# Peptides against a protein of PDB entry 8YVU, part 60

Target 1, 39 residues: chain A of PDB entry 8YVU
Amino acid sequence: PQLCYILDAILFLYGIVLTLLYCRLKIQVRKAAITSYEK
Target 2, 160 residues: chain B of PDB entry 8YVU
Amino acid sequence: TWLTVLKKEQEFLGVTQILTAMICLCFGTVVCSVLDISHIEGDIFSSFKAGYPFWGAIFFSISGMLSIISERRNATYLVRGSLGANTASSIAGGTGITILIINLKKSLAYIHIHSCQKFFETKCFMASFSTEIVVMMLFLTILGLGSAVSLTICGAGEEL

## One batch from the design tools (peptide; aimed at target 1 T19, target 1 (a further copy) Y14 L18 R24)

Design b2_p27_2_s3 (made by RFdiffusion4, then SolubleMPNN; from b2_p27_2, 14 letters changed; failed a check: too like the target's own chain)
Amino acid sequence: LTELLLQLLAILFLLGILLLEELKRDL

Design b2_p27_2_s4 (made by RFdiffusion4, then SolubleMPNN; from b2_p27_2, 14 letters changed; failed a check: too like the target's own chain)
Amino acid sequence: LLELLLQLLAILFLYYILLLEELKREL

Design b2_p27_3 (made by RFdiffusion4)
Pose (drawn by RFdiffusion4):
Structure b2_p27_3 (pose): chain A 39 residues (1-39), chain B 160 residues (1-160), chain C 29 residues (1-29), chain P 27 residues (1-27)
Amino acid sequence: as target 1 above (39 residues)
Amino acid sequence: as target 2 above (160 residues)
Amino acid sequence: CYILDAILFLYGIVLTLLYCRLKIQVRKA
Amino acid sequence: LSTVLEVLLVVFLVFLVFSFFYRVSHV
C-alpha cells in the first residue's frame, strides 16, 4: 500500500542483472572472435 | 576441473568488482553531500559515518583493475599483487558486511518501537530511505564479495 | 513518478528481447 | 545489433539513475 520505490527496488536488480549479462556476453564474444580469427 | 573453469573465466569478476567500486562512489558522494551526517536525531548513519563508501571504493577499484590487466598483460610482478589486492578486498568486504548488518540492526531498532507507526511519511522518511539504501548496498556488496573470494581462491592455484 | 517508473519498466522487455536475439544469432554463428 | 543493444542499455541506466535522484529529492 505504499508503492513506487518498493516496485522500483526490484528494477535495480533488473538493471544489475542486465548490465552484468551484457558484459559477460561481450567478453565471451571477444574471446570467440580472437579464437576464430587466428586461423 | 574447477580450477580450469575459474582460470578461463576471470576478467568478468574484475568487471563486477569495478562495477561495484564505481557504483559505491555515486551513493557515497550523494549521501555525504545532500545532508550532514553528524546531526541525525536517530543517528541512522552508521556506515557512511565510518567511511565505508569511501573505504572500499578505490579499494575494490584497484583489485578490479589488477584482475582485468592480469589476462591482458602477464607482467612478472602483477600476478603477486593481484592476489594481495583480492585478499585485502575480501577482508574489507568481510568488515563491511558486519558494519552494514549492525547498521540494519540500529535502523530497525529505531523504526521498530514507537518511532513511526506503519510505513514512512509520518516523521522519519529518511529512516526508511536510509534502510532501503543500505539494504541495496548490502546486497551489492555480497555480490561483489562473492566474486572477490572466488577470484582469490582461483588466483593462487599453486604453491605460493 | 509512477508513470516515470512505467516508462522505464518496458525498456527492459525490449532490451531482453534484443539480448535473446543476439544470443540466437551468435548461436547460429 | 550489438551497438543498438549497448545504446539501449545506456539509455535504460540513465533513466534508472535519474529515477534514483528523483527519489533523493524527497529527502

Design b2_p27_3_s1 (made by RFdiffusion4, then SolubleMPNN; from b2_p27_3, 17 letters changed)
Fold by OpenDDE base, seed 4:
Structure b2_p27_3_s1 (fold): chain B 39 residues (1-39), chain C 160 residues (1-160), chain D 39 residues (1-39), chain A 27 residues (1-27)
Amino acid sequence: as target 1 above (39 residues)
Amino acid sequence: as target 2 above (160 residues)
Amino acid sequence: as target 1 above (39 residues)
Amino acid sequence: LEEELELLLLVFTRLLLELLSLLVSKL
């Protein structure tokens, strides 16, 4: 049971980090697309 | 097109929000069905007594639905409505997190006071169960808040 | 304890999905960057 | 409330199926 909670915490942290990274990457893609469209 | 990707992401976020809401409702319903919260002494289920699973789920559901509808109809008024709903859901999520944290503290305090080494005692079992559910609800609320915020940002970006 | 395992499963699935999405997005960023560099 | 929940679950299931279908179509 304790291992389960630890795993939950790790997975939760991983999910948050991935979400943030995904957001950053999405913003980068947006910027790249805008820059490509302005050319 | 980037807009198409955003739309798909909005739909996905909306679905995630609805799913989160549904899970919250399910948890609320299960807790209400298994536990007569009204007869449980103490503040272990304060979040449930406050009806958080219900109103939180409603807010998340509305936010998700509006996001999906906004994406499908591509109407400016729906985008604004979705933005408003997502903002409301974000506020609700924040409030819910606060309530859940308070509940979690109370539950943990209860466990500590009763020195719940024996999980088989009804009170200790209830406290542990409450703690588990509250933690799960907290996670779901955080996920819902994340989705609502993401949708809000997307909606705000479309209005600019 | 059983609920914890269910949560783990959900979080795990979410993590996998996010990872796949992140990978796809990363590939898109790379493609966009390459296309921008060739112009 | 249970009927509404079932309806909501049904709608959600349909949405999930559509999303899965879209995901599969892209794959």
Scores: peptide ipSAE 0.433, ipTM 0.811, DockQ to the pose 0.032
OpenDDE base, seeds 1, 2, 3, 5: peptide ipSAE 0.412, 0.403, 0.393, 0.412; ipTM 0.813, 0.806, 0.795, 0.809

Design b2_p27_3_s2 (made by RFdiffusion4, then SolubleMPNN; from b2_p27_3, 16 letters changed)
Fold by OpenDDE base, seed 2:
Structure b2_p27_3_s2 (fold): chain B 39 residues (1-39), chain C 160 residues (1-160), chain D 39 residues (1-39), chain A 27 residues (1-27)
Amino acid sequence: as target 1 above (39 residues)
Amino acid sequence: as target 2 above (160 residues)
Amino acid sequence: as target 1 above (39 residues)
Amino acid sequence: LLEELELLLEVFTQLLLELFDLLVSKL
C-alpha cells in the first residue's frame, strides 16, 4: 500500500510537469503562428 | 487551424474540470452515505464536515461549464464570464487544497497517536480510509485547480 | 488500497495521453520551424 | 479509436451542456 501511494505521488508530479510543458509548447506554437501571420 | 486546436484544448480542459468536480461530488456523496461523519470522533473528516466535496464540485462544475459554453458561443462577454468563473474556481481549489492538507495532517496525527499496528481496529481503519479519501480529493482538487488556471490563462490571453 | 490502484491507473493513463499530445505538439513545432527556414 | 473517443467527448460535452441548461432553468 505504501508503494502505491509513492507511485501516485510520482505519477501526479509527472502529470503536472507534463501539463506545464504542454502549455509552454502550446504558447510557442501560438507565437510561431502569430509570427507567420505577420510575415 | 491553431484556433481549432486551442478551442479543442479549452473544451478538453473544461470537460476535465467538470469530470474532476463530478468525481469529487461522487466521493463526497459516497462518503456521506456510507459514513456518518457527525458521529466519527475527531477531525479526520474535517473536509467533509466543511462540505468541501459539495461546494468545491459546484464551483468546478460551474467553471467548467462556463468555459465550454464560452468556447462554443465564441462571445466576448462569455470569455470574461469564464475568466471570472475560472478565477473563482482557482480560489476555491486553493482553499480546498488547504483544507485537505489540514485534514491529512490531522488524519496522519491520529494514526500516529493510536500507533495503528492493528489495522483492523475500527478507529485505525477509519483514519486510514479518511487519509486515502483525502489524498484522492487532494489530487482531484489539484487537477481541478490546474484546469481552472489553464482556462484562466487562456481567457486572459484572449482579452490581451 | 483499491483507491490507490485506481488513482495509479488514471494517472498513468493521463500521463500517457499527455506524453502523446506533447510529442505531437513537438512535431508540429519542428515542422513549423522547418517551414520557417525554407521560407 | 480516436474518432470514437472524439465522439464520446462530444456526447459527454453535450450532456454536460444539457445538465447546465437544466440547472440554469431551475435557478
Scores: peptide ipSAE 0.393, ipTM 0.798, DockQ to the pose 0.043
OpenDDE base, seeds 1, 3, 4, 5: peptide ipSAE 0.384, 0.396, 0.416, 0.385; ipTM 0.796, 0.805, 0.813, 0.790; seeds 3, 4 fail the geometry check

Design b2_p27_3_s3 (made by RFdiffusion4, then SolubleMPNN; from b2_p27_3, 17 letters changed)
Fold by OpenDDE base, seed 2:
Structure b2_p27_3_s3 (fold): chain B 39 residues (1-39), chain C 160 residues (1-160), chain D 39 residues (1-39), chain A 27 residues (1-27)
Amino acid sequence: as target 1 above (39 residues)
Amino acid sequence: as target 2 above (160 residues)
Amino acid sequence: as target 1 above (39 residues)
Amino acid sequence: LMEELELLLELFTKLLLDLLNKLVSQV
């Protein structure tokens, strides 16, 4: 049972990090699209 | 197309919020069905007494639904509405996290005070069970908050 | 303990989905960068 | 309608915060 809680914490942290990275990439894609549209 | 991907992302975030809300509702319902919280001594289930699983789930569900509808209809007014709903959901999520942390602290304190070496005592079992549920609810709330914030940022980016 | 396993499964699934989305987004950013470089 | 909805949402948010504060004060 303790291992399960540790795994939950790791997976949770991983989920948060991935969400943040996904948001950053999305912003980058948006900036790239805007730049391509202005050209 | 890039727009199609963004649309799918918003839809995915909305679905994630709805799913989180449904899970919260399920947990709330299960806890209310299995345990008579009103008869439980102490503040171990303070988050449940506050009805957090219910109102939190409602907020996340509404936010998710509005986000999906906004994405599908591509209307400016819906985007603003979704932004507002996501903001409200984010506030609700933050509040829920605070409540859950307080509940978790109380549950842990209870376990520590009773030196629950014997899980067979009803009080120790309930405290442990409460702690587990609160932790799960905390994770779900953080996931919901993350999705709401993500949708809020997406909505704000479209207005800008 | 059973609840912990359910949470692990949900978090694991979420992590996989986010990873796939991140990979797709990264590929899109790369494609956009290549297209902008060729122009 | 959107402005009204935003106002309603804000009001609801304030109400929830008030309820939360009351709950926190009891604990």
Scores: peptide ipSAE 0.405, ipTM 0.807, DockQ to the pose 0.022
OpenDDE base, seeds 1, 3, 4, 5: peptide ipSAE 0.387, 0.399, 0.398, 0.370; ipTM 0.797, 0.801, 0.806, 0.793; seed 5 fails the geometry check

Design b2_p27_3_s4 (made by RFdiffusion4, then SolubleMPNN; from b2_p27_3, 18 letters changed)
Fold by OpenDDE base, seed 1:
Structure b2_p27_3_s4 (fold): chain B 39 residues (1-39), chain C 160 residues (1-160), chain D 39 residues (1-39), chain A 27 residues (1-27)
Amino acid sequence: as target 1 above (39 residues)
Amino acid sequence: as target 2 above (160 residues)
Amino acid sequence: as target 1 above (39 residues)
Amino acid sequence: LMEELDLLLKVFTEGLLNLLNLLFSLV
C-alpha cells in the first residue's frame, strides 16, 4: 500500500512534467511552422 | 493555422477540465452514498462536509463548458466570458487545494494519534480510506487548476 | 489500497499516451527542421 | 438518480470519445 502511494506521486509528477513538455514542444512546432510559411 | 491549433488546445483543455470535474463529482457522490459522513467521528471528511467536491466540480464544469463553447462559436464576447470563468475556476481550484491539504493534515494526524497498528479496526480503515480519497481529490483538483490556468493563459493571449 | 492501484493504472496509461504523443511531436519538429534546412 | 447519472456519464463519455477521435483525425 505505501508503495502504491509513492508510485502515484511519481506518476503524477511525471504526468505534469510531460504535459508541460508537450505544451512547450507544441509551441515550438507552431513557431517552426510560422517561420516556414513566411519563407 | 495557429489559431486553429490554439482552438484545438482549448477544446482539449476544456474537455480535460470537464472530465476532471465529472470525476470529482462522481467521487463526491460515491463517498456521500457509501459513507454517512455525518456519523464519522473527526474531521477526516472535512472537505466533503464543506461540499468541496460539489461546488468545485461545478465551477470546473462551467469553466470547461464555457471554454468549449467559446472555441466553437469564435465570438469575442464568449472569449471574455470564458476567460472570466477560467479565472474563477482557477481561484476555486486554489481554494479547493488549500481545503484538501488541511483535510489531509487532519486525516494524517488522526491516523497518527490512534496508532493504527491494527488495520482491522473499523476506525483505522475508515481513516485510511478517507485519506486515499482526499489524496485522489487533491490530484484531481490540481489537474483541474492546471487546465483552468492554461485556458486562462490561452484566452488572455487571444485578447492581446 | 485498491483505489490506489486503479489510480496508478490510469496515471500509467496517461503517461504512456503522453509519451507517445510527445515522441510523435518531436519527430514532426525534426522533420520540419530538416525540410527548412534543405530549403 | 444513479441511472440518470450513469446516462449523463455515458453521454459525456461519448462526447469525449468523439472529441478524441476528432483530435486524432486532425493530427
Scores: peptide ipSAE 0.433, ipTM 0.799, DockQ to the pose 0.032
OpenDDE base, seeds 2, 3, 4, 5: peptide ipSAE 0.436, 0.477, 0.429, 0.418; ipTM 0.815, 0.817, 0.799, 0.803; seeds 2, 3, 4 fail the geometry check

Design b2_p27_4 (made by RFdiffusion4)
Pose (drawn by RFdiffusion4):
Structure b2_p27_4 (pose): chain A 39 residues (1-39), chain B 160 residues (1-160), chain C 29 residues (1-29), chain P 27 residues (1-27)
Amino acid sequence: as target 1 above (39 residues)
Amino acid sequence: as target 2 above (160 residues)
Amino acid sequence: CYILDAILFLYGIVLTLLYCRLKIQVRKA
Amino acid sequence: SILKQITFLLVLSFVFLVLVIVLILFF
């Protein structure tokens, strides 16, 4: 009954999860590009 | 096979360490700049007053930088420094967890007994704001400490 | 406030959809 | 090209996280 930031608290978790998943995907794709471009 | 997986997967732990260190500065500067932290009737601030946002800000940052540069450049003396910075950051996080837990204990002791019936917006909005902020910091610090301890136990993997 | 939260509430849907599309594209690659 | 697309979406995710932090601090 006292909403706004209570609903806004899980959005910070959503932001952290996305900002870490994109970093893991970028590092993984960079490693895959390095391993595939060597030969 | 745990050692190989932890070794190949290393610099993302430095990414989440440096993300913790970068986000810790913003909270610490905003909280220590908006209002004085020594004239609180409930003495709510028991973590920002102890320097915790500025105690592990350029502390996690150096451990994340060393861990990132470790795979980028395999320097002779950088491997030794990376383990020390990881274990010092593990100790700093262990202290930060307990100080943040006693900050939650005091904030709940303030809001719990006759200070404010039901939710906030009666007399102590700052108390609920500080409680939510410290809970978010505690969760983020747990996330950062878990990756710091994983990198500390991955880095040695050998005698000395 | 509430509407401001709603405007950035669907940004996550599109961001996750493009993230899944990138994942499927990289899996094809 | 895939790396460029991921980098652009990562920048947008950082902008989203900053906006969420600013919104929490505003309230």

Design b2_p27_4_s1 (made by RFdiffusion4, then SolubleMPNN; from b2_p27_4, 15 letters changed)
Fold by OpenDDE base, seed 2:
Order: C-alpha cells, then structure tokens, then sequence
Structure b2_p27_4_s1 (fold): chain B 39 residues (1-39), chain C 160 residues (1-160), chain D 39 residues (1-39), chain A 27 residues (1-27)
C-alpha cells in the first residue's frame, strides 16, 4: 500500500510536468503557425 | 493543420476535465452512500460536508462541456463563454485544493492524536479512509485545475 | 489500498496519453521548423 | 449581452465560492 502511494505521487508529478511541456510545445506550434501564415 | 491539432487538444482537455468531474462525483456519491458523514466525529470529512465533490464536479463538467462545444462550433461567443467557465473552474479548483489540504491536515492530526496502532478501531479506520479519499480528490482537483488553466490559456490566446 | 490502485491506473493512462500528445506536438514543431527553413 | 451574462455567472460563482469558504471556516 505504501508503494502505491509513492507511485501515485510519481505519476502525478509526471502528469503535471507533461502538461506543462505540452503547453509550452503548443505555444511553440502556434508561434510557428503564425510565422508561416505571415510569410 | 495546426488548427485541427489545437482543436483536438482543446477537446482532449475538455474530456479530461469532464472525466475528472465524473470521478470526483463518483467519489462523492460513494462516500455519501457508504458513510454517514454527519455522524462521524471530527472534521476528517470536511470537504465532503462542504459538498466539494458535487459542486466541484459541476464546475469542471460545465467547463469541459463548454470547451468541447466551443471547439466544435468554432464561434467567438462560445470561446468567451468557455474562457469564463474555465476561469470559474480554475477558481473552484484552487478553492477545492485548499479545502482538501485542510481536510488532509485534520485527518492526519486525528490519526496522530489517537495513535492509531490498531487499524481495526472504527475511528482510526475512518480517518485513514478519509485520508486516502482526500488524497485522491486532491490529485483529481489538481488535474482539473490543470485542464481548466490550459483551456483558459487557449481561450485567451484565441481572443488576443 | 484498492483506491490507490485505481488512482495509479488513471494517472498511468493520463501519463501515456499526454506522452503521445507531446510526441505528436513535437513532430509538428519539427515539421514547422523544417518548412520555415526551406522558405 | 453574452459578456454580461458571463460576468453575472462569474459573480454568482464567486458568491457561491465565498459561501462555501465561510461554511468551511465555520466548521
């Protein structure tokens, strides 16, 4: 049971990090799309 | 196209928010059906007494639904509505996190005070169960907040 | 302990989905960068 | 306007949130 809680914490942290990275990458894609549209 | 990807992302975030809301609602209903929270001594279920699983689920569900509808109809008015709903959901999520942290502290304090060596004692069992549920609800609330904030940023980016 | 396993499953699934989305987004950023370099 | 409705909904949500917070603080 304690291992399960540790795994939950790790997976939760991983989910948050991935969400942040996903948001950053999405912003980059948007910037690239805007730049391509202006050219 | 990049627009199609962005739409799929919004839909995914909306679905995630709805799923989080449904899970929160399920936990709320299960706890309310299994336990008479009103008769439980202490504040170990303060978040449930406040009805957080219900109103939180409603806010996240509405926000997620509005996000999906906004994506599908691609209308400016729906984008604004989604932005407002996501902002409201973000505030609700933040408040929910605060409530859950307070509940968690109370539950942990209860366990510590009673020196719960025997898990089979009803009070210790209830406190441990409350702690587990509160932790799960906390994770779900953070996930919901993350999705709501992400949708808010997406909506704000479309209006700017 | 059963609730912990359910949470692990949900978080694990969420992590996999986010990883796939991140990979797709990364590929899109790379494609956009290549297209911008060729123009 | 839709904007006014959103503002009203936001205000209602905030009032409800304050009510919930007050109830939680009173417990």
Amino acid sequence: as target 1 above (39 residues)
Amino acid sequence: as target 2 above (160 residues)
Amino acid sequence: as target 1 above (39 residues)
Amino acid sequence: SILEEIDQLLKLTLEFLELVLNRLLSL
Scores: peptide ipSAE 0.405, ipTM 0.807, DockQ to the pose 0.024
OpenDDE base, seeds 1, 3, 4, 5: peptide ipSAE 0.382, 0.393, 0.387, 0.391; ipTM 0.794, 0.798, 0.800, 0.797

Design b2_p27_4_s2 (made by RFdiffusion4, then SolubleMPNN; from b2_p27_4, 18 letters changed; failed a check: too like the target's own chain)
Amino acid sequence: SILEEIDKLLELTLEYLLKILERLLSL

Design b2_p27_4_s3 (made by RFdiffusion4, then SolubleMPNN; from b2_p27_4, 19 letters changed; failed a check: too like the target's own chain)
Amino acid sequence: DILEQLDKLLEIVVTLLLLILERLLSL

Design b2_p27_4_s4 (made by RFdiffusion4, then SolubleMPNN; from b2_p27_4, 14 letters changed)
Fold by OpenDDE base, seed 2:
Structure b2_p27_4_s4 (fold): chain B 39 residues (1-39), chain C 160 residues (1-160), chain D 39 residues (1-39), chain A 27 residues (1-27)
Amino acid sequence: as target 1 above (39 residues)
Amino acid sequence: as target 2 above (160 residues)
Amino acid sequence: as target 1 above (39 residues)
Amino acid sequence: SILEEIDRLLQLSLLFLQQVLDLLLSL
């Protein structure tokens, strides 16, 4: 049971990090799209 | 198209928020139905006593629904309303996290004080169960907060 | 303990979905960068 | 303005948070 809680914590942290990375990547795609539209 | 991707993401975030809210409501209902929280000694269920699963779920549900409706109707007034609701939901989520952390600390302290080697003791079992439920709720609250913040940022980006 | 396993399953699924989305977004950023370089 | 409305919503949310906190402290 303790291993399960540790796994939960790791997966949770991974989920948060991936969400942040996804948001950053989305912002980059938006900036690239805006730059391509202004050209 | 880029717009289609953004729309799908907003809808996905809204659905995630609603799902999180529903799960929180389910947990709240289950805990309230199985356990008489009012008769439980200690603060191990302080988050439930505060009604967090209910009001938090309502806030997340409303925020998610408004986000989905705003995205589907593509109306400026709905976008503003969704932004406000998502902001309120984000604050509610932050509050919920704080409450859950406090509850978790109390539950862990209780387990530590009683040196719960025997999980068969009613008090130790209740503290362990509380800890498990609080951790689950904490995770759901963080997911809800993440979705609400993401929707808030998306809404703010549309207004700029 | 059973709740922990359920949480693990949900977190695992979420992690997989986010990873797939991140990969797709990364490919899109790369395609956008290539298109901007060819212009 | 939109900014003023956001500020109002933020203030309302903070007030709600304070009420929840006070409720928690009273328990």
Scores: peptide ipSAE 0.432, ipTM 0.804, DockQ to the pose 0.024
OpenDDE base, seeds 1, 3, 4, 5: peptide ipSAE 0.430, 0.425, 0.421, 0.428; ipTM 0.810, 0.811, 0.803, 0.811

Design b2_p27_5 (made by RFdiffusion4)
Pose (drawn by RFdiffusion4):
Structure b2_p27_5 (pose): chain A 39 residues (1-39), chain B 160 residues (1-160), chain C 29 residues (1-29), chain P 27 residues (1-27)
Amino acid sequence: as target 1 above (39 residues)
Amino acid sequence: as target 2 above (160 residues)
Amino acid sequence: CYILDAILFLYGIVLTLLYCRLKIQVRKA
Amino acid sequence: STLLNILLFASFVFLFSVIFLFFFFYF
């Protein structure tokens, strides 16, 4: 009954999860590009 | 096979360490700049008053930078420094967790007994705001400490 | 406030859809 | 790789917008 930031609290978790998943995907793709471009 | 997986997967732990160190500064500067932290009737601030946002800001940052540079450049003396910075960050997080827990204990002791019936917007909006902020910081610090301890136990993997 | 939260509430849907598309594309690669 | 970089920077902008919304609620 006192919404706004209570609903806005899980959105910070959503932002953290996405901002970490993109970093993991970028590092993984960079490693895959390095391993595939050597030969 | 846990050691190989932890070794190959290393610099993302430095990414989340540096993300914690960077986000800790924004919260610490905004909270310590918007209003004085020594004239609170409920003395709600028991973590920002102890320097915790500025105690592990350039502390997690140097452990994340060393961990990131470790796989980028395999320096002779950087490997030794990375383990020390990881274990010092583990101790700093251990202390931060308990100080943040006693901050939650005091904030709940303030809001629990006759200070404000039901939710906020009666007399102490700042008490609920500080409680939510500290809970968010505690969760983020747990996330950072778990990766710092995982990197600390991955980095040695050998005698000395 | 509430509407401001709603405007950035669907940004996550599109961001996750493009993230899944990138995942499937990289899997194909 | 270019699209992944743009989406990574967009996710940061989204995270900082959520943090800014917490402080906007205070005011």

Design b2_p27_5_s1 (made by RFdiffusion4, then SolubleMPNN; from b2_p27_5, 18 letters changed)
Fold by OpenDDE base, seed 1:
Structure b2_p27_5_s1 (fold): chain B 39 residues (1-39), chain C 160 residues (1-160), chain D 39 residues (1-39), chain A 27 residues (1-27)
Amino acid sequence: as target 1 above (39 residues)
Amino acid sequence: as target 2 above (160 residues)
Amino acid sequence: as target 1 above (39 residues)
Amino acid sequence: MEELDRLSEYAIVFLLSVFDRFFLLLS
């Protein structure tokens, strides 16, 4: 039972990191799209 | 540049693979240190007896390290080497998943047969602990496989 | 305890989906960068 | 971006250090 909670914590942390990376990448895509539209 | 973004992602995947490998190795070593698996009756720890946490962790660690080194040095031969290592790690991960699933089935069957109502009984505790560890190892192996496959795809894309 | 395992499954699935989406987004960023460089 | 890159590099170095320590413990 305690190991399950540890796994939850690891998976949760991994999910947060991936979400932050995804958000960063999404912002980059938006910036690239705006730059391409202005040209 | 897109190349710098790709390099950062590959490095992240490599780090994730190494981290997964290290966690697997840590769990394996802890279990082997606390429990004398060789004297435990049954196939509850069959994956541990096969040494999967050790060799699997080594393969994933090597694959991750090679991927990171390949990205840092930006050499074609290192990219090919990393691709090969990641492919090998992917195969190892798939094999590991199969072994862990079989172990999980055996552990669950053991729990069902012995009707483990009392969690504090030694046999039931060991079976439950084994099931939890196997599930954790399964998740870690799937994560490692995912990272290895991702790195393989990225490496193949760079060769084209 | 059962809820912990369910949470693990949900977090694991979420991690896989985010990884796939991140990879897809990365490919899009690559294509956009190549197109901008050719102009 | 640079801070995240530095953090990632530190994480890699840390992981390598941990791996080396574990390998030394197993040898």
Scores: peptide ipSAE 0.448, ipTM 0.801, DockQ to the pose 0.073
OpenDDE base, seeds 2, 3, 4, 5: peptide ipSAE 0.445, 0.423, 0.427, 0.442; ipTM 0.803, 0.792, 0.803, 0.794; seed 4 fails the geometry check

Design b2_p27_5_s2 (made by RFdiffusion4, then SolubleMPNN; from b2_p27_5, 19 letters changed)
Fold by OpenDDE base, seed 2:
Structure b2_p27_5_s2 (fold): chain B 39 residues (1-39), chain C 160 residues (1-160), chain D 39 residues (1-39), chain A 27 residues (1-27)
Amino acid sequence: as target 1 above (39 residues)
Amino acid sequence: as target 2 above (160 residues)
Amino acid sequence: as target 1 above (39 residues)
Amino acid sequence: MELLDLLTEYTLVFLQLVLERLFLLLS
């Protein structure tokens, strides 16, 4: 039971980090696309 | 092609938001049906007493639906509507997180004060159960908030 | 206890999906960077 | 307890930021 809660915390943190990274990467892709469109 | 990918991602975020809302609603209804929260002493279920699973689910559902519709129709008015809805959902999510954290603190405090060695005591069991549910709801709320914020950023980027 | 396991499953699935999306997005960024370098 | 307090503070700050953004959008 305690291990389950620890796993939840780790997975939750991982999910948050991945979400943030995904958002950042998405912004980069958008910027690249805009730059390509302007060229 | 990149726009298509972005639209698919936004739809996915919207679906995630709706799913989160549905899960929250389900948990809320189950807890309310199984437990008579009104008769439970203390504020162990303060989040449920506040009706967060219900109104939060509504906000997230509306936000998710609007996001999906906005992506499908690609209309300017829908983009603005989605942005507004996602912003509202973000506020609702943040409020929900606050409520859940407060509830979690109260539940944990109750467990510590009563030194719940006997897990089978009704009050200790309820506090533990509340803690588990609140943690789950907190995670779901954070997921919903993340999706709403992401959609808000996407919508804001389209308006600029 | 059961709720914990359900949460673990959901978080795990979410993590996998996000990882896949992140990988795809990273590939797109790389492709965009290569295209920009060739232009 | 300390972690929960930190999380609460962070959440409140986030709410404030979202509210500010909303007001800016409505203005």
Scores: peptide ipSAE 0.428, ipTM 0.795, DockQ to the pose 0.020
OpenDDE base, seeds 1, 3, 4, 5: peptide ipSAE 0.422, 0.428, 0.423, 0.413; ipTM 0.795, 0.798, 0.794, 0.784; seeds 3, 5 fail the geometry check

